# Peptides against a protein of PDB entry 3JWR: the designs that were tried, part 151

Target 1, 323 residues: chain A of PDB entry 3JWR
Amino acid sequence: TRELQSLAAAVVPSAQTLKITDFSFSDFELSDLETALCTIRMFTDLNLVQNFQMKHEVLCRWILSVKKNYRKNVAYHNWRHAFNTAQCMFAALKAGKIQNKLTDLEILALLIAALSHDLDHRGVNNSYIQRSEHPLAQLYCHSIMEHHHFDQCLMILNSPGNQILSGLSIEEYKTTLKIIKQAILATDLALYIKRRGEFFELIRKNQFNLEDPHQKELFLAMLMTACDLSAITKPWPIQQRIAELVATEFFDQGDRERKELNIEPTDLMNREKKNKIPSMQVGFIDAICLQLYEALTHVSEDCFPLLDGCRKNRQKWQALAEQ
Target 2, 298 residues: chain A of PDB entry 3JWR as posed
Amino acid sequence: TRELQSLAAAVVPSAQTLKITDFSFSDFELSDLETALCTIRMFTDLNLVQNFQMKHEVLCRWILSVKKNYRKNVAYHNWRHAFNTAQCMFAALKAGKIQNKLTDLEILALLIAALSHDLDHRGVNNSYIQRSEHPLAQLYCHSIMEHHHFDQCLMILNSPGNQILSGLSIEEYKTTLKIIKQAILATDLALYIKRRGEFFELIRKNQFNLEDPHQKELFLAMLMTACDLSAITKPWPIQQRIAELVATEFWEQGDQVGFIDFVCTQLYEALTHVSEDCFPLLDGCRKNRQKWQALAEQ

## One batch from the design tools (peptide; made by RFdiffusion4, then SolubleMPNN)

Design b2_p11_4_s4 (from b2_p11_4, 7 letters changed)
Fold by OpenDDE base, seed 1:
Structure b2_p11_4_s4 (fold): chain B 323 residues (1-323), chain A 11 residues (1-11)
Amino acid sequence: as target 1 above (323 residues)
Amino acid sequence: ELEEFILEPYR
């Protein structure tokens, strides 16, 4: 395609030029082509292209395929969300110095998972899928969308000309797919809530050890969630704009719940309760976000900008809630 | 609980 030719022939700017190592990164000013170039740079600077012998054209095609399989009519859970999740992962690995704590296969899996974790998202949550009796609800009992996202990820990875993992041994391939699946499934916040207590307790007791395979898996799950929620850490103007996108998508679901299911939506999805957004954001930060970024900062102090950003945004949302 | 209420949209 013309798009593939343009991407494959383009000079890829440095990570410094693209500012993709910054926790304060914003994609708002970037074209789709520039987001793809950023993605190439992430793979290159993490040594994934060299270590796993990725062909440039195949990587370009894969990136474009992933981007294509996000829906344009979804306000938040689109390519830009996946791209921002991957960028936060890249920043956490580089600037946050988590790269030194992980294997190349784990890094490969996390980057693929971050880009793929919401593939074909429909702008509705698992609860809606269940209540609407969608066909996907017949395939999976829990984490319905996350299973679907992984299925889409696997489909793309196995598609002709998109096989970025073809340079891996059979064992490396199996390991990578296992980690990708676990990472995508970990983006279900219900799973996060179930597992985070173990992680926080290990940190609190100073017993956290990445050499333990179980604790490694747990950490990768927490890191995925930290990147997936990283919008809450962004500079305030960026945070506000992203919060508006999230609210738009939630309100769209709420409107559908009223119309299609004849139910009253929850407050976060209720367009009539827009004035409650600031207080709900404070609640979200307190209940979900702060402790995660605190724990992540304990694993790597260089991740402090995520925690600091989250704290600053809590203050901003609290100030709005008091008005 | 607040946690359950806040998490509802994400489930």
Scores: peptide ipSAE 0.353, ipTM 0.910, DockQ to the pose 0.261
Fold by OpenDDE base, seed 3:
Structure b2_p11_4_s4 (fold): chain B 323 residues (1-323), chain A 11 residues (1-11)
Amino acid sequence: as target 1 above (323 residues)
Amino acid sequence: ELEEFILEPYR
């Protein structure tokens, strides 16, 4: 395609030029081509292209395939969300110095997972899928959408001309897929809530050890969630704009819940309760986000900008809630 | 209570 030709022939700017190591990064001003260039730079600077002998054209095609398999009619869970998740992962690995704590396969898996974790998202949550008796609800009992996202990820990875993992041994391939699956499934916040207590307790007791395979798996899950939710850490103007996209998607679901299921949506999905967004954001930060970024900062102090951003945005939302 | 309320949209 013309898009592939343009991407493959383009000079990829440095990570410094693209500012993709910054936790304050924004994609709002970037074209789709520029987001793809950023993605290439992430793979290159993490040494994934070299270490796993990726062909440039194959990587370009894979990136474009991933982008193509996000829906354009979904307000938030689209390519830009996946791209921002991956950028936060890259920043956490580089600026946050998490790279030195992980294997190359783990890094490879996390980056692929971040880009792929919401593939073919429908703009509705698992609860809606279950309540609407969607065919996907018949295939999976728990984490319905996350299983679907992984299936889409696997489909793309196995598609002709998209096989970025062809340079891996059979064992490396199996390991990578296992980690990708675990990482994508970890983005189900229901699973995060179930597992986070163990992570926080290990940190609190100063018993956290990445050399333990179980704790490593736990950390990767927490890191995925931290990147997935990273919009809450962005500079205030960026945070507000992203919150509006999230609200739009939630309101769209709420409208469908009324129309299709004849139910009253929850406050966060109720368009009529837009005035409650600030207080709900404070609640979200307190219940879900703060402890996670605190714990992550304890693993690596260089991740502090995520925690600091989250705290600052809490203050901003609280101020709006009081008005 | 707060956690349950906030988690509902994310389930």
Scores: peptide ipSAE 0.360, ipTM 0.910, DockQ to the pose 0.297
Fold by OpenDDE base, seed 2:
Structure b2_p11_4_s4 (fold): chain B 323 residues (1-323), chain A 11 residues (1-11)
Amino acid sequence: as target 1 above (323 residues)
Amino acid sequence: ELEEFILEPYR
């Protein structure tokens, strides 16, 4: 309640002051309150508060509820990750000029999805959930955690005092929820790998058309992934620090895999193979990231800073791998 | 093959 009061009463600085339009944005120096203020600014500057008649207190409560439903004992998949994903989405929409290509409902859905996409993440991947025979694995066969994240998102949206979508018509509400679900599910990298070929081919052939509903859906999925992975695009000091958080979480899972499941973890999750991180990061960039940011830049040239950042970090990781 | 290896932790 005190936190809510403090947030609701606070003056929200401009996007310029908060630097939330910058692709190079870092949250390291920000307090939790400041991250919430940034989030309010994102909703406001995207005209979501006005267009959908959000009550300020309700938005504040919703933001705090979302933040609360991330675990503090998870090294990477926590509120700060979700916040950074949303900030990248905001930057892509504003500075990257993607806003002009999307409807207000799509923008609303994407921002909610970005903030919510890892809710109640447990610091382990779907494979671990499945192999550990967790109850969630009985509910869903694929994208187990992403379904859970969406369920958590829906729970919060429907919670008393958190109904930021109450100003929407029934049809708008349904559409928004559909897009949120699709966007959260799209953050399963397995789905990204499955679908990205279609996106890249459309771009390559210069046949990409956002007026096509299927291609629009595909683009939203790719954009979500681009924001979810955006740590790889950050200035090197930021990238390096985030990579350490990812490694920590992966190693924690690997340790649990050894102890609880009696299996040898894969290299990325094996603490004993820490020295392979630089080369693995190069591999990750080459296999997963570069082509995505290239394609995104083709959709909007103003997204180039993401691609440029990714390329620069590849060079940094490569240099470390050669040592 | 590399893709599969790199993606494994993310599945």
Scores: peptide ipSAE 0.359, ipTM 0.911, DockQ to the pose 0.259
Fold by OpenDDE base, seed 5:
Structure b2_p11_4_s4 (fold): chain B 323 residues (1-323), chain A 11 residues (1-11)
Amino acid sequence: as target 1 above (323 residues)
Amino acid sequence: ELEEFILEPYR
């Protein structure tokens, strides 16, 4: 395609130029091509292209395929969300110095997972999929969409001309796919809630050890969540805009719940209760986000900007809630 | 209770 030709021929700017190492990064001003260029830079600077002998054209095609398999008519869970998740992962690995704590395969898997974790998202949550009796609900009982996202990820990775993992040994390939699957499934916040207590306790007790395979897996899951939720850490203007996108998608679901399922939506998905968004955001930060970024900062102090951003946005939302 | 309430949209 012309798009592929353009991407493959383009000079890829430095990470510094693209600002993709910044925790304060915003994609709002970037074209689709620029987001793809950023993605190439992430793979390159993480040494993934070299270490796993990725062909440039194949990587370009894969990126475009991933982007293509996000829906454009979904307000939040689209390519830009996946891209921002991956960028936060890159920043956490580089600026947050987590790269030195992980293997190359883990890094490869995390980056692929971040980009792929919401593939073909429909703009509705698992609860809606279940209640609407969607065909996917017949395939999976829990983490329905996350299973679907992984299936889409696997489909793309195995598609002709998209096989970015062809340079891996059989064992490396199997390991990578395992980690990708685990990472994508970990983005189900229901699983996060179930597992986070173990992580926080390990940190609190100073017993956290990445050399333990179970704790490594747990950490990768927490890191995925931290990146997936990283919008809450962004500078206030960025945070506020993304919160509006999330609200739009939630309200769209709420509207569909009323119309299609004849149910009253929960407050966060109820357009009529938009005035409660600030207080709900404070609640979200307190209940879900703060402890995670605190714990992550304990693993790597260089991740502090994420925690600091979250705290600052809490203050902003609280101020709005008091009006 | 707050946690469950806040998480409902994300499930």
Scores: peptide ipSAE 0.361, ipTM 0.911, DockQ to the pose 0.256

Design b2_p11_5_s1 (from b2_p11_5, 5 letters changed)
Fold by OpenDDE base, seed 3:
Structure b2_p11_5_s1 (fold): chain B 323 residues (1-323), chain A 11 residues (1-11)
Amino acid sequence: as target 1 above (323 residues)
Amino acid sequence: SLEELAGEIYV
């Protein structure tokens, strides 16, 4: 395709030029081509291209295939969300110095998972999928969308000309797919709520050890959630704009709940309750985000900008909630 | 957002 030819022939700027090591990064000014170039740079600077013998054209095709399998009519859960999740992962690995704590296979899996974690997202949550009796709800009982996202990820990875993992041994391939699946499933916030207590307790007791395989798996899950939610850490103008996209998508779901299911939406998904967004954002930060970024900062102090950003945005949302 | 959280976690 013309898009593939343009991407494959383009000079890939440095991570410094692209600012993709910055926790304050914004994609708002980037074209789709520039987001793909950033993605190539992430794979290259993490040594994934060299270590796993990726062909440049295959990587370019895979990136474009992943981007193509996000829906354009979904306000928030689109390619830009996946790209920002992957950029936060890259920043956490490089600037946050988490790269030195992980294997190359774990890093490979996390980057693929971050880019793929919301593939074919429909702009509705798992509760809506269940209540609408959607065909996907017949395939999976829990984490319905996350299983679908993984299935889409696997389909792309196995598609002709998209096989970025062809340089791996059979054992490395199996290990990588296992980690990708676990990482995508970990983006189900219901699963995060169930597991986070164990992670926080290990940190609190100073018993956290990445050499333990179970604790490693737990950490990878928490790191995925931290990157997925990273919009809450961004500079205030970026945070506000992303919150508007999230609200748009939730209100679209609420409108569908009224129309298709004859259900009154929750305040969160109710367009008429837009004035509650600031107080709801404070509650989200307190209930979900703060402890996670505190714990992550205890694993690596260089991740502090995520915690600091979250705290600053809490103050901004609280000030709006008091007006 | 709390909206994602309430919809996906609590509902």
Scores: peptide ipSAE 0.052, ipTM 0.819, DockQ to the pose 0.230; fails the geometry check
Fold by OpenDDE base, seed 5:
Structure b2_p11_5_s1 (fold): chain B 323 residues (1-323), chain A 11 residues (1-11)
Amino acid sequence: as target 1 above (323 residues)
Amino acid sequence: SLEELAGEIYV
């Protein structure tokens, strides 16, 4: 395609030029081509292209295929969300110095998972999919969308000309797919809520050890969630704009819940309760975000900008809630 | 709870 030719022929700027090592990164000013160039740089600077013998054209095609399999009519859970999740992962690995704590296969899996974790997202949550009796709800009982996202990821990875993992041994390939699946499934916040207590307790007791395979798996799950939620850590103007996108998608679901399911939406998905957004954001930060970024900062102090950003945004939301 | 609500939203 013309898009593939343009991407494959383009000079890929440095990570410094692209600012993709910054926790404060914003994609708002970037074209789709520039987001793809950023993604190539992430793979290159993590040594994934070299270590796993990726062909440049195949990587370009794969990135474009992933991007194409996000819906354009979804306000938040689109390519830009996946790209920002991957950028936060890259920043956490590089600037946050987590790269040195992980294997190359784990890094490969996390980056693929971050880019793929919401593939074919429909702008509705698992509760809506279940209540609407969607065919996907018959295939999976829990983490319905995350299973679908992984299936889409696997489909793309196996598609002709998209096989970025073809340089791996059979064992490396199996290991990578296992980690990708676990990482995508970990983006289900219900699983995060269920598992986070174990992680926080290990941190609190100073018993956290990445050499333990179970604790490694737990950490990768927490890191995925930290990157997935990283919008809450961004500079206030960026955070506020992303919160508007999230609210738009939630209100669109709420409107569909009224129309299609004949139910009153929850406050978070109720367009009529827009004035509650600031207080709900404070509640979300306190209940879900703060302790995660605190724990991540204990694993690597260089991740502090995520925690600091989250704290600053809590103050901003609280000030709006008092207005 | 807000946690359950947050879980339902991203589920």
Scores: peptide ipSAE 0.056, ipTM 0.815, DockQ to the pose 0.327; fails the geometry check
Fold by OpenDDE base, seed 4:
Structure b2_p11_5_s1 (fold): chain B 323 residues (1-323), chain A 11 residues (1-11)
Amino acid sequence: as target 1 above (323 residues)
Amino acid sequence: SLEELAGEIYV
């Protein structure tokens, strides 16, 4: 395609030029082509292209295929969300120095998972999919959308000309797919809530050990969630803009819940309760986000900007809630 | 409650 030719022929700027190592990164000013160039840079600077012998054209095609399989009519859970999740992963790996704690296969899997974790998202949560009796709800009992996202990821990885994993051995391929699946499934916040207590307790007791395979898996899940939620850590103007996108998508779901399911939406998805957004954001930060970024910072102190950003945004939301 | 809010975000 013309898009592929343009991407494959383009000079890929440095990570410094693209600012993709910054936890404060924003994609708002970037074109779709520039987001693809950033993605190439992430793979290159993580040594994934070299270590796994990726062909440049295949990587370009894969990136464009992933981007194409996000919906444009979804306010938040689109390519830009996936791209920002991957950028946060890249920043956590590089600037946060998590790269040194992980294998190349784990890094490969996490980056693929971050880019792929919301593939074909429909702008509605698992509860809506279940309550609407969607065909996907018949295929999967739990983490319905996350299983679908993984299936889409696998489909793309196996598509002709998109096989970025063709340089892996059979065992490396199996391992990578396992980690990708676990990482995508970990973005189900219901699973995060179930598992986070074990992670926090290991950190609290100073018993956390990445050499333990179970604890490694747990850490990768927590890291995925930390990147997926990373909008809450962004500089306030960016945070506000992303919160508007999230609210738009949630209100669209709430409107559909009223019309299609004849139910009153929760406050989070109720357009009529827009004035509760600041207090709900404070509650979300306290219940979900703060402890995660605190724990991540204990694993790597260089991840502190995520925690600091989250704390700053809590103060901003609290100030609005008091108005 | 925070649990209800967590439920609302994740349900």
Scores: peptide ipSAE 0.050, ipTM 0.805, DockQ to the pose 0.256; fails the geometry check
Fold by OpenDDE base, seed 2:
Structure b2_p11_5_s1 (fold): chain B 323 residues (1-323), chain A 11 residues (1-11)
Amino acid sequence: as target 1 above (323 residues)
Amino acid sequence: SLEELAGEIYV
C-alpha cells in the first residue's frame, strides 16, 4: 500500500526528537504516520529489531495492520490509546529504567501487548458484551474483550507479511506468546483488582523479588495496567482532553444501554450525570491509580513522574468537584 | 464496590 511504502521509506527520527521517552508525551499533534514512526523507534531503541532480526518492512506492515484493526468510530479505545499505552511502556522501560529488570522476550512481549491490548475494541465494556448476549460472550465467560484482543493480536502476528516474530526460536516464540496473552488479559481491571493486593503487600513488606517467576508475572501484569491507565498521569490539559474522550465513549455505551438493553446506565455512563465526572475521577484515582503508581515507583524510583502526574491530576479533579 | 467501580471505569 501507499501507506506502507511511505512508512518503510521514511527516516525514523530519534526518540529524543519524538519525545517518546517523556512520561508527559502527547500524541495529539501527531499524524498517523508519525505514530507509526514513533512505534518503529520504540522497537529499535529497545533493541528488539536487532535482537530478533525483524525485517523493517515486516515491522512496518505489522504496525499498520495493528493500527488498521482498531476502530475509528470508537472515541477512546482506538489506535491512539494503544499507541499511548505502548509509549508509556517505552518510557517506563527507558526513563523508568524497567528495561534493566526484564528479559528481551519480556520487553518484546510487553510492547506487542501494549499495542495490541485493545484490538477491535467496540467502545463497550465486558458487562455490556455479556448483557447484550454478543457472540463473544458465548466464547468467553471472563475477560471477554481481552480474550478477543489477544485473538486479534495472534491473527495479525500470523498474517502473511506481518510475522515480526519469525526470527525467534520455537521456544522463544512460545514464551513470547504466553507473555503477550498474560499481559493482554491483565488489562482487564477486574483481574487487576484481584491481583494488586498481592503486589502491594510484597512491596509493603519489602519482599518483592523479580527473580521469582510468579512475582515477575505479577509485575508484568501491574506494569501493563500502569501503562493502560497512564492517561491519568498526563499533564492536566492532556488528561482533561483524554477524560473527555473516555466520557464520550462511556456516554455512547450508556445511550446504547438505554436503547438496546432498556436499562438505566450507571452514573459513569450516564450523559445526564456529566457534572459527576470530576468526583468520579477523584474516586477512580484514589481507588485504582495512586497505589499502583506508588508501588511502581517503589520498584523503580525513576517512574515517579507517573505518580506525580497522577497526584497533580487528582488535585485538579478535586478542585473541579468542589465547584 | 471497588470491583464495580473498576468494572465500570476501565472496560
Scores: peptide ipSAE 0.067, ipTM 0.817, DockQ to the pose 0.434; fails the geometry check

